# Ledger of designs, part 209: peptides against a protein of PDB entry 5TUV

Target 1, 107 residues: chain A of PDB entry 5TUV
Amino acid sequence: KEVIDRLRYLKAEIEDLELKERELDQQKLWLQQSIKNVMDDSINNRFSYVTHEDICNCFNGDTLLAIQAPSGTQLEVPIPEMGQNGQKKYQINLKSHSGPIHVLLIN
Target 2, 107 residues: chain B of PDB entry 5TUV
Amino acid sequence: AQECQNLEVERQRRLERIKQKQSQLQELILQQIAFKNLVQRNRHAEQQASRPPPPNSVIHLPFIIVNTSKKTVIDCSISNDKFEYLFNFDNTFEIHDDIEVLKRMGM

## One batch from the design tools (peptide; made by RFdiffusion4, then SolubleMPNN)

Design b2_p29_7_s1
Fold by OpenDDE base, seed 4:
Structure b2_p29_7_s1 (fold): chain B 107 residues (1-107), chain C 107 residues (1-107), chain A 29 residues (1-29)
Amino acid sequence: as target 1 above (107 residues)
Amino acid sequence: as target 2 above (107 residues)
Amino acid sequence: SEEEEKKKEEEKKEKEYFEKLQEKIKRIN
């Protein structure tokens, strides 16, 4: 009897959790769309930038490259492996499909 | 007994997924808040300056920051249309997205 | 040697970083 009762309890709880998970999935989708709408707004888009000072305040002592690229740009960074010349390959590959990529040297 | 244990494992798995999804939602909310704060800051700054910043003085979202030593040699190959970039470094680097930058800025 | 172990540790950290980066990139793309 106790086992049967436990089974019933667990099944009921799992059902509730399934509902909760679906709710969270919908909330995520809604929030993602909301964020997109906010960022795509003409006024917000106009002011969606950071300054050189902002970046310099976040980082120090290094060379800083700022790479602005359209949404959906493919970014590939291979795990460094030894090349044929014995040098590790440190590389960044970028491919945009919707617009040009802009690079700024900050430091 | 075995059925109970199987359901308990499933229950725990679902709970963990829900927890992860809740965390992801929280992060998205924080990102949206940070973005709104950025926009507000920039609007206020431009109002005070009575002009927009120079085009090359700001970095528009979305962007990434590449951080490397000042001693690092960077080679860049660019396509004609600037849609494709290949960066080669002779040493390691770090990459930070715009979300992380906004966090570091305290937005 | 201590220097060799230190180098090995740094290489390990680097590898781990880029592995984590790969995961982040997968989320973005």
Scores: peptide ipSAE 0.429, ipTM 0.868, DockQ to the pose 0.270
Fold by OpenDDE base, seed 5:
Structure b2_p29_7_s1 (fold): chain B 107 residues (1-107), chain C 107 residues (1-107), chain A 29 residues (1-29)
Amino acid sequence: as target 1 above (107 residues)
Amino acid sequence: as target 2 above (107 residues)
Amino acid sequence: SEEEEKKKEEEKKEKEYFEKLQEKIKRIN
């Protein structure tokens, strides 16, 4: 009796959790669309930038590369592994499909 | 008994996923707020200066920041259309997205 | 040696970082 009651309770709770999860998924989609709409707005797009000063204030002492690329650009960063010459390979691969990539050296 | 245990494990798994999704939603909200604050800041700054910033002095979203040691040698190969980039580093690096930068800026 | 242990620890941390980065990239794409 106790086991049966526990089973019923758990099944009901799982069903409620499934509904909650679907609700959250929907909210995420709506929010993502909202963000996209805000960013795609012509006025917002005009002012959607950071300055060199902004970047310099966020980081210290190192060489900084700023890479601006269109949304949807493919980014590949392989895990460093030993190459044939015994040196680890540190690489970044970028492939854009919608526009050019722009690189700025900050420091 | 075993069925109850299985359902309890499933319940816990679903609860954790829901918690993660809630956290992700919160992050998206913060991203939207940060973006709006950035736009507002830039609009105000340009109004005060009565001119837009020079084109090469700003980094438009979306972007990433790569930071590495000053001693790191960076080689870059670029396609003719500037749609494909390959970066080679002789040492390790870090990558930060625009969202993280906005957070560090206090947006 | 202590130096060897530090080097191993740094290598481990580096690997972990790039693994996390790979996961992040997969989520974005």
Scores: peptide ipSAE 0.433, ipTM 0.868, DockQ to the pose 0.267; fails the geometry check
Fold by OpenDDE base, seed 3:
Structure b2_p29_7_s1 (fold): chain B 107 residues (1-107), chain C 107 residues (1-107), chain A 29 residues (1-29)
Amino acid sequence: as target 1 above (107 residues)
Amino acid sequence: as target 2 above (107 residues)
Amino acid sequence: SEEEEKKKEEEKKEKEYFEKLQEKIKRIN
């Protein structure tokens, strides 16, 4: 009896959790669309930027590259491994499909 | 019973997924708030200055920041259409997305 | 030596960072 009751309880709880998970999925989708709409708004787009000062305030003492690229740009950063010359390979590969990439040196 | 144990494992798995989704949703909310605050700040700043910032003085979203030592040598190869970039570094670097930058800015 | 240990620790941290970065990139792409 106890086992049967526990099974029934667990099944009911799992069903409730499934509903909750679906609810969260819908909320995520809605919020993502909302963010997109806000960012795509002409006025918001005009003011969607940071300044050099903003970046400098966040990072100190090093060389800073700002890379602006369209949404959907592919970013590839391999894990540094020893090359044929015995030197670790540090690289960033960017590929855009919808527009040019712009690079700014901040520091 | 084995069935009870299996359901408990499933329950726990679902709970963890829900927790992760809740966290992701919270991050999206914060992103939206940060973006709205950024836009508001910039609008106010431009109103006070009575002019927009110079085009090359700002970084438009979306962007990433690459941080590396001042001693790091950086080589960049660019495609003719500027759709593809390859950066080579002789030392390690860090990458930060625009979301993280906005967080550091306190947006 | 202390220098060797420091170097090993830095290499470990670097590897961990890039592994985490790979995970983040996979989520973005």
Scores: peptide ipSAE 0.431, ipTM 0.869, DockQ to the pose 0.240; fails the geometry check
Fold by OpenDDE base, seed 2:
Order: sequence, then C-alpha cells, then structure tokens
Structure b2_p29_7_s1 (fold): chain B 107 residues (1-107), chain C 107 residues (1-107), chain A 29 residues (1-29)
Amino acid sequence: as target 1 above (107 residues)
Amino acid sequence: as target 2 above (107 residues)
Amino acid sequence: SEEEEKKKEEEKKEKEYFEKLQEKIKRIN
C-alpha cells in the first residue's frame, strides 16, 4: 500500500514537472524572440555598441581583440594541442555567412 | 520498490533540469535588460555629444573579446573566402562574449 | 619539481577552460 501510494504520488509529480518544463521552454522561446525583435529594431541597432573605454574598464593588463561578426557566424576554437613544430596551437577560426567580420585591437 | 526508485531518480533529474532552465531564463531576462540599458546609455551620450562616436571607436554587437598576454604574438589571416578568418596565437587566450562584457560594465 | 608541477596544473586548467569554451560554442552554433 505504501509503495503503491508513493508510486502514484511520484507519477503525478512527474506529470506536473513535465508541464512546468514545457512552460519554461515556451517562455524561453518567447523571450528569445523578444530579444531578437528588440535587437532588430532600427533605433536599438543604431545604439547597440560598446566603446573602447568600456572594454578597457572590463579588462586590465592584457592585449584585447574585439571581433565583431554577424549573428550566425561560426566560431571554432580548438583545444590547444602540440603541433608538428612542437608548439601548442592556439587558434580561433571564424566563418561568417551573412556579412563582414571586423577586428579591432583595443590594447 | 525498484520502480519507485527509478521514478525518484527521474523526478530528481527533472527538478535539476527545471532549475537549470529557470536559471537560463533569468540570464536571458538580464541580457535583455542589459541591452536596453546599453541602448539608453548610448542614446543619451550621443545626445549630449551632439554627434555619433567615430566608427572605429566602438564595437557593435554582437561581438567577442579575446584577451591575451601583452607578450602574445597574434597572427590574423583571411582565407580565400573573405568571410573566413584564422587567428593564431603563440600562447593561451581567453574569450568573452558581449553578454559577459555587458555584465562587467554593470548594465 | 615545483615548477614542473605548477606547469602541469596550469596545463590542466587551460585544458579545462577550452573544454568549457567548446561547450559554450556548441550552444551558440
């Protein structure tokens, strides 16, 4: 009896959790679309930038590269491994499909 | 008994997944807020300056920041496809997305 | 040596970082 009651309780709870999960999934999709709409707005797009000062204030003592690329740009960063020359390969590969990539040296 | 244990494991798995989704949703909300704040800041700043910032002084979203030691040698090559970029570093680096930058900026 | 151990630890941390980065990239792509 106790086991049966526990099983019923767990099944009911799992069903409720499934509903909750679907709700969260829908909210995520809605919010993602909302963000897209906000970013695609002409006024917002015009002002959607950071300055060199902003970046410098966030990071200290390093060389900084700012890479601006369109949404959907493919980013590949291999795990550093020893190359043929005995040097680890530290690489970043970018492939854009919808527009140019812009690179700025900040520091 | 075994079925009860299996359902308890499933319940816990679903609870953790829901928790993760809730966290992700919160992050998206914060991202949207940060973006709106950024736009407002920039709009106000340009109004005060009575001009837009120079094109090379700003980084438009979306972007990533690569930070590395000042001693790091960086090579950038563009493939035959003008939309493909390869960066080579002689040492390690870190990558930060625009979302993280906005967080660091306090947006 | 202590220096070798430190180097190994840094290498491990580096590997972990890039592994995490790969996961983040997969989420974006």
Scores: peptide ipSAE 0.431, ipTM 0.864, DockQ to the pose 0.270; fails the geometry check

Design b2_p29_7_s2
Fold by OpenDDE base, seed 3:
Structure b2_p29_7_s2 (fold): chain B 107 residues (1-107), chain C 107 residues (1-107), chain A 29 residues (1-29)
Amino acid sequence: as target 1 above (107 residues)
Amino acid sequence: as target 2 above (107 residues)
Amino acid sequence: KEEEEKKEKEKKEEEEYHKKLQEKIERIN
């Protein structure tokens, strides 16, 4: 009887958790759409930028590249492999599908 | 007994997923707040300056930041349409997305 | 033994670098 009661309790709890998970999924979708709407707004889009100073304040002492690419751009970083000269190759591959990529040297 | 154990494992799995989803939702909320704060900051700054910043002085979202040593040699090849970029580094580099940058900026 | 220790350290650093980088890439994509 105790085992049966435990089983019933667990099944009921799992059902409640399923409902909670679905609720969170819906909230995520809603929030994602909200973010998209906010970012796509013409006024917000006009002011959706950072400055060179902003970047320099976040990072110091290194060479900094800023790469502005459209949403959906594919970023690939291959596993470093030895080149023909015995040097490891560190690479970044970018492929955009919706627009041009812009690169800025910050420092 | 075995059925109880199986359900307890499932329960725990669902709880962990819910926890992860809650964390992801919080991150999205923070992203939206950060973006709104960024827009507000920029609007205020432009009002004070009475002009927008030069186009090449700012980095529009979405973007990524690549940082590497000042000693690192960087080579870049670009497609004619600027839709494809290949970067070659002779040493290691780090990548940071715009979300991380906004966090570091305190937005 | 010192050379082996150095080699192992370099290997671990490379693994850590790769792991950290891939984690960032996965978040961005």
Scores: peptide ipSAE 0.410, ipTM 0.870, DockQ to the pose 0.535
Fold by OpenDDE base, seed 1:
Formats: C-alpha cells, structure tokens, sequence
Structure b2_p29_7_s2 (fold): chain B 107 residues (1-107), chain C 107 residues (1-107), chain A 29 residues (1-29)
C-alpha cells in the first residue's frame, strides 16, 4: 500500500541521516583536536597574539578593555539589578583556575 | 497516516540538526585558518623587525574584548593572585571573543 | 500612556541587551 511504502522510505532516509550526523560528529571532534594541537604548538603559541592596532581597527570610538585569561576561565555576567543607590549594576565576573588574568586598556 | 506524519517531523528535525552541525564545522575550519594566518603574519613581522614586540603592546590568545562608551565609569576589583576579577560598569557594555576579533581583522 | 509605552520599550531593550550578552557568554565559555 502507498502508506506502507512511504513509511519504509522515510525509515530508510532517517537511517541515512543518522549515519550522516555521526559522520559530522566525528569530523567535529577531529577538528577540535586539530585546533588544540595547532594552538598548543610552541612555535604557534609564541606568535598567537594581536596588537593594539589590530583591536583599534576592529572597534572605534569606545573604551576598549582587553582581558587575557587562560583557557577554562569562567566568565559570568549577571542580570543587571538595581544597586543601593538605584543605579543598575552592570558587572563582569572572571575566575581563572590555571593562571593569572591580565587586563589592558586599549584606548 | 499519523505514523507518516510523525516520521516526517523527525526527518525534518534531523535535517535541521545536520545543517547546524555543518555550519559549526565550517566555523571551526575558519577559526583554524584564521589562527594560522595570524601566526604567519606575526612571525613575518617579527622577522622584519628583528625583535619581538614589547610584552605590554600585544594581547596573547585567548582573550576577550570589552567595549563600552567613553563615558562609562569602570571599577575593577582584583584578587591578590590575579585569578579573580570583578568589573563594575555604570552603563551597558559589549563583549567580543578572540575568534570574532580575528574575523574582523580579516584573518 | 506615553510613560507606560516608554517603560515598556525600555524593558524590551534591557531584555534584548541581556539576551545578546548571554548568547556571547555561552559561545565564549
């Protein structure tokens, strides 16, 4: 029957999609490991930086803070709440577990 | 039939997930390329200058950029070990990661 | 009525601000 044939077709297609999804998952894992290896290389690490000029070219007119923190640093931005003086609190919390945080004022 | 409709919904859901995974994979590839280009640029620049840049003139990866108005008042509290930072702003701010910066740089 | 509309717009802007910020935080972490 037409319905039975459609069901068989859909099931077969879903099976093919499952295979495709697994393939993409494996590719993602491979690329993530590749990126890690490239970034952890001693030579690449030595040259893995941007300049003040680079940052200024990306942004204009505002105050720019550059915060260098080790991988795995926890970044939290709480919901703005009213302070004791009635002013909303805009806040950033940073917690590193593997090294110090360095802050630079760009402009 | 209802069974066909259910499978069609599942099929569509899987297709959307695959599309998202493909997009994420492409972003990872671009990130790796951008990083390699950055390293190559910096290596060449240092070779021409015959010296590395001053330590406080560059921002090493990984980093984030905080962008806020010139009028925004920023208060910073830091732990003794520099592992914890608290930033308070009297107005809104934006955050950008190093990946976005590299994209804006055209890497 | 104008004050209520202004308040509602401000609320929406704040919600959008927070949403955009949280989306970026999720990408970074």
Amino acid sequence: as target 1 above (107 residues)
Amino acid sequence: as target 2 above (107 residues)
Amino acid sequence: KEEEEKKEKEKKEEEEYHKKLQEKIERIN
Scores: peptide ipSAE 0.405, ipTM 0.870, DockQ to the pose 0.626; fails the geometry check
Fold by OpenDDE base, seed 4:
Structure b2_p29_7_s2 (fold): chain B 107 residues (1-107), chain C 107 residues (1-107), chain A 29 residues (1-29)
Amino acid sequence: as target 1 above (107 residues)
Amino acid sequence: as target 2 above (107 residues)
Amino acid sequence: KEEEEKKEKEKKEEEEYHKKLQEKIERIN
């Protein structure tokens, strides 16, 4: 009887958890769409930027490159390998499909 | 019973997934708030200046920041259409997305 | 040997560097 009762309890709880998980999935989709709508709004898009000062305040005095690229741009960083000159290759590959990429040197 | 144990494992797995999804939702909410705060800041700043910032003085979202030593040599190859970029570094670098930058800005 | 320990440490640091970088890339893409 105790085992049967435990099984019944667990099955009921799992059913509740399934409902909760589906609810969270729907909320995520809704929120993602909401964020997209907010960012795509003409007024918000006009003011969706950071300044050089903002970037400088966030990082130390190193060389800073700001790379602005359209959503969906592919970013790849290969595993560092030894080059022909014996130096490891540290690389960034960017491929955009919807628009040009812009690069700014901050520091 | 074995069935009871199996259901307990399933229950725990579902609980963990729900926890992860809840955390992801919270992060999305924070991102949306940060973005809205950024927009409000910029609108106010432009109102005070009575003009928009120069086009090359700001970085529009979405963007990434590459941080490397001042001693790092950077070479860049760009396609004619600026859709493809290849960066070569002679030393290590760090990458940060716009979300992280907004967090560091306190938005 | 001290040299071997140093090399192993360097290797571990490089692996950690790559791992951290790839984790960020996965979040960005």
Scores: peptide ipSAE 0.403, ipTM 0.870, DockQ to the pose 0.541
Fold by OpenDDE base, seed 5:
Structure b2_p29_7_s2 (fold): chain B 107 residues (1-107), chain C 107 residues (1-107), chain A 29 residues (1-29)
Amino acid sequence: as target 1 above (107 residues)
Amino acid sequence: as target 2 above (107 residues)
Amino acid sequence: KEEEEKKEKEKKEEEEYHKKLQEKIERIN
C-alpha cells in the first residue's frame, strides 16, 4: 500500500514538473523574442554601444581587444598545440557570414 | 521498490533542470534590463553633449573582449572581405562577452 | 618527484584554462 501510494504520488509530481518545464521553455522563447525585438529597434540600436572608458573601467592594466562582429559569427578557439619552435599556439578564429568584423585595441 | 527509486531519481533530475531554467530566465531578464539601462544612459549622454560620440570611440553590440597580458604578442590575419580573422597569441588570454561587460559596468 | 609534481600542476592548469575558455565560447555562440 505504501509503495503503491508513493508510486502514484511520484508519477503525479513528475507530470506536474513536466508541465512546469514546458511553461518555462515557452517563457524563455517569448523573452528571447522580446530581447531580439528590443535590440532590433532602430532607436535602441543607435544607442547600443559601450565606450573605451567603459571597457577600461571593467578591466585592469592588461591588453584589451574589442571585437565587434555581427550576430551569428563563429568563434573558435583550438586546443593549444606546440608549435614548430616549441611555443604553444594560442589562437582565436572568427568567421562572420552576415557582415564585416571590426577590431579595436584598448590600452 | 526499485521502481520508486527510479522515479525519485527522475523527479530530482527534473527539479534540477527546472531550477537551471529558472536561473537562465532570470539572467535573460537582467540582460534586458542592462541593455535598456545602457540605451538610456547613452541617449542621455548624447543629449547633454549635443552630439554623438566619434565612430571609433565606441564599440557597438554585439561584441567580445579579449583580455591578455601586456607582454603577450598578438598577431592578426584578416581576409580580404574582413569576414574572417585569425588571432595568434604567444600566451593565454581570456574572453568576455558583451553581457558580462554590461554586468561589470553595473548596468 | 618535485619536477613531476610541477609538470602535473602545469598540465592541470592548462586543462582548466581550456575548459573555462570552451565554456565561455559555448555561451557566446
Scores: peptide ipSAE 0.411, ipTM 0.871, DockQ to the pose 0.517

Design b2_p29_7_s3
Fold by OpenDDE base, seed 2:
Structure b2_p29_7_s3 (fold): chain B 107 residues (1-107), chain C 107 residues (1-107), chain A 29 residues (1-29)
Amino acid sequence: as target 1 above (107 residues)
Amino acid sequence: as target 2 above (107 residues)
Amino acid sequence: DEEKKKKEEEKEKEKEYYEKLQEKVNRIN
């Protein structure tokens, strides 16, 4: 009896959790669309940038590359492997499909 | 008994997923707020300066930041259309997205 | 032996770093 009651309780709770999870999924989709709409706004798009100073304030002591690329750009960072010259290869591969990539050296 | 245990495991798994999704939603909300604050800041700054910043002095979203040692040698190969970039580093690097940068900026 | 241990530790740190990096990459993509 106790086991049966526990099973019934757990099944009911899991069903409630499924509903909650679906609700959160829908909220995520809604929020993502909202963010997209905000970013696509002409005024917001015009002012959607950071400055060199902003970046420098976030990082210090290193070389900084700022890479601006369109949304959906493919970013690949392979695990370092030994190259033909016996040194590890540290690489970043970028492929855009919707526009050019822009790179700025900050420091 | 075994079925009860299985459902308890499933329950816990779902609870953890829900928790993760709630956290993700919170992050998205913060991202949207940060973006709006960024836009507001920039709009105000340009109004005060009575001019937009030079194109090469700002980094438009979306972007990433690559951070590496000042001693790191960086080679970049660019396609003719600037849609494909290959970066080669002789040492390790770090990548930070625009969201993290906005967080560090206090937006 | 100490050199081997140091090398292994470095490899593990590198592995962890790139695992974290992949998470960031996946977020951007």
Scores: peptide ipSAE 0.252, ipTM 0.847, DockQ to the pose 0.478; fails the geometry check
Fold by OpenDDE base, seed 3:
Structure b2_p29_7_s3 (fold): chain B 107 residues (1-107), chain C 107 residues (1-107), chain A 29 residues (1-29)
Amino acid sequence: as target 1 above (107 residues)
Amino acid sequence: as target 2 above (107 residues)
Amino acid sequence: DEEKKKKEEEKEKEKEYYEKLQEKVNRIN
């Protein structure tokens, strides 16, 4: 009897959790669309930038490259492997499909 | 008994997924808020300056920041259309997206 | 033609910018 009751309880709880998960999925989708709409707005797009000072305040003492690329740009960072010269290869590959990529040296 | 254990495992799995989705949703909310704050800041700044910033003084979203040691040698190859970039580093680097930067900025 | 010339000028400007960037990187190194 106790086992049967526990099974019923667990099944009911799982059903409730399924509903909750679906709700969260829908909320995520809605919010993602909302963010996209806000970013695509002409006025917001005009002011969607950071300054060199902003970046410098976030990072100290190193070389900083800022890479601006269109949304959907493919970023590949291969796992470092030993090259022909016995040196590990540290690489970044960028491929844009919708527009040019712009690179700035910050410091 | 075995069925009960299976359902308990399933229950726990769903709970963990829900927790993860809730966290992701919170991050999206923060992202939206950060973006709106950024836009407001920039609008106000430009109004006070009575002009937009120079094009090369700002980094438009979306972007990434590459951080590496000042001692790191960086080689870059670019396609003619600026759609493809290949970066080679002789040492390790870190990549930060625009979302992380906005967080660090306190937006 | 004129469009080709403009594209070439843009490419040259890009090249110059890239060269300057490389110089800056080399100075930091």
Scores: peptide ipSAE 0.121, ipTM 0.837, DockQ to the pose 0.016; fails the geometry check
Fold by OpenDDE base, seed 4:
Structure b2_p29_7_s3 (fold): chain B 107 residues (1-107), chain C 107 residues (1-107), chain A 29 residues (1-29)
Amino acid sequence: as target 1 above (107 residues)
Amino acid sequence: as target 2 above (107 residues)
Amino acid sequence: DEEKKKKEEEKEKEKEYYEKLQEKVNRIN
């Protein structure tokens, strides 16, 4: 009897959790669309930027490159391996499909 | 019973997934708030200055920041259409996305 | 004096490096 009751309880709880998970999934989709809409708004897009000062305040005095690229740009950072010259390869590969990439030196 | 144990494992798994999804939703909300705060800041700043910032003085979203030593040599190869970039570094670097930058800015 | 000279030379090299880097980035832009 106790085992049967426990089974019933667990099954009911799992069903409730499934409903909750689906609700969260829908909320995520809604929020993602909301964020996209906010960012794509003409006014918000016009003011969606940071300054050189902002970047300098966030990082130390090292060399800072700012790379602005359209959404969906592919970023590849291969694992550093020894090159033909015996030096490790530290690389960044960027490929955009929708627009040009812009690079700025901050420091 | 074995069936009870199996259901308990499933229950726990679902609870963990729900927790993860809730955390992800919270992060998305914070990102949206940070973006809105950024927009408001910039609108106010431009109103005070009575002009937009120079085009090359700001970094428009979306972007990434590459941080490396001042001693690091950086080589860049670019396609004619600026859709493809290859960066070569002679030493290690760090990459930070715009979301992290906004967090560091306190937005 | 020698240490000071070395530091100044290093600073100048660093400056030149960043200037060259800036020029390179500007050319790409």
Scores: peptide ipSAE 0.133, ipTM 0.838, DockQ to the pose 0.025; fails the geometry check
Fold by OpenDDE base, seed 5:
Structure b2_p29_7_s3 (fold): chain B 107 residues (1-107), chain C 107 residues (1-107), chain A 29 residues (1-29)
Amino acid sequence: as target 1 above (107 residues)
Amino acid sequence: as target 2 above (107 residues)
Amino acid sequence: DEEKKKKEEEKEKEKEYYEKLQEKVNRIN
């Protein structure tokens, strides 16, 4: 029946899509490793920075905090909830496991 | 048949995931390019200046930028080893990663 | 009430904002 043929076609297509998805996953892993290698290079690492001017040019006249932390640092931003004093709590929690965190006030 | 419909839904789901993964790969490629351009820019700039920038004038990757109103009061609690930070804001804030900053810089 | 509707809209906007923020946080982690 037409239905049987359609089922067969769909199953075959899904199988092909699974293969494609796995290929993309592998490509992602490869590219991520490539990026890591490039960033970990001693020369590249030496020049892997932005300036205060760069940041100021990207944002308008609000208060800007630059937080430099090692890779793997845990960042938590809880949903604002009412505190004990009736004020919403706006928080950022940072936890590093591999090195110190550095904070700069830009403006 | 219901089975045929189920497979069609699954096919569409997989197609969408593949599309998303392709987009993610493109973003990773752009990240790598942006990083390389950043390194090249900084290297050239230091060569022209014949000196590295002052250590506190630059922000090393990886970093995040927190943007908030000038009226926002920010309190920061820091651990002794500087591995843990707690920021409290009396108002809303925005967070931008280094990738977004590089994009805004046109890297 | 128009005032209630406005407050609800503001809450929804705030919710949407923090949802987007969480997506960014998840990418960083």
Scores: peptide ipSAE 0.245, ipTM 0.848, DockQ to the pose 0.458

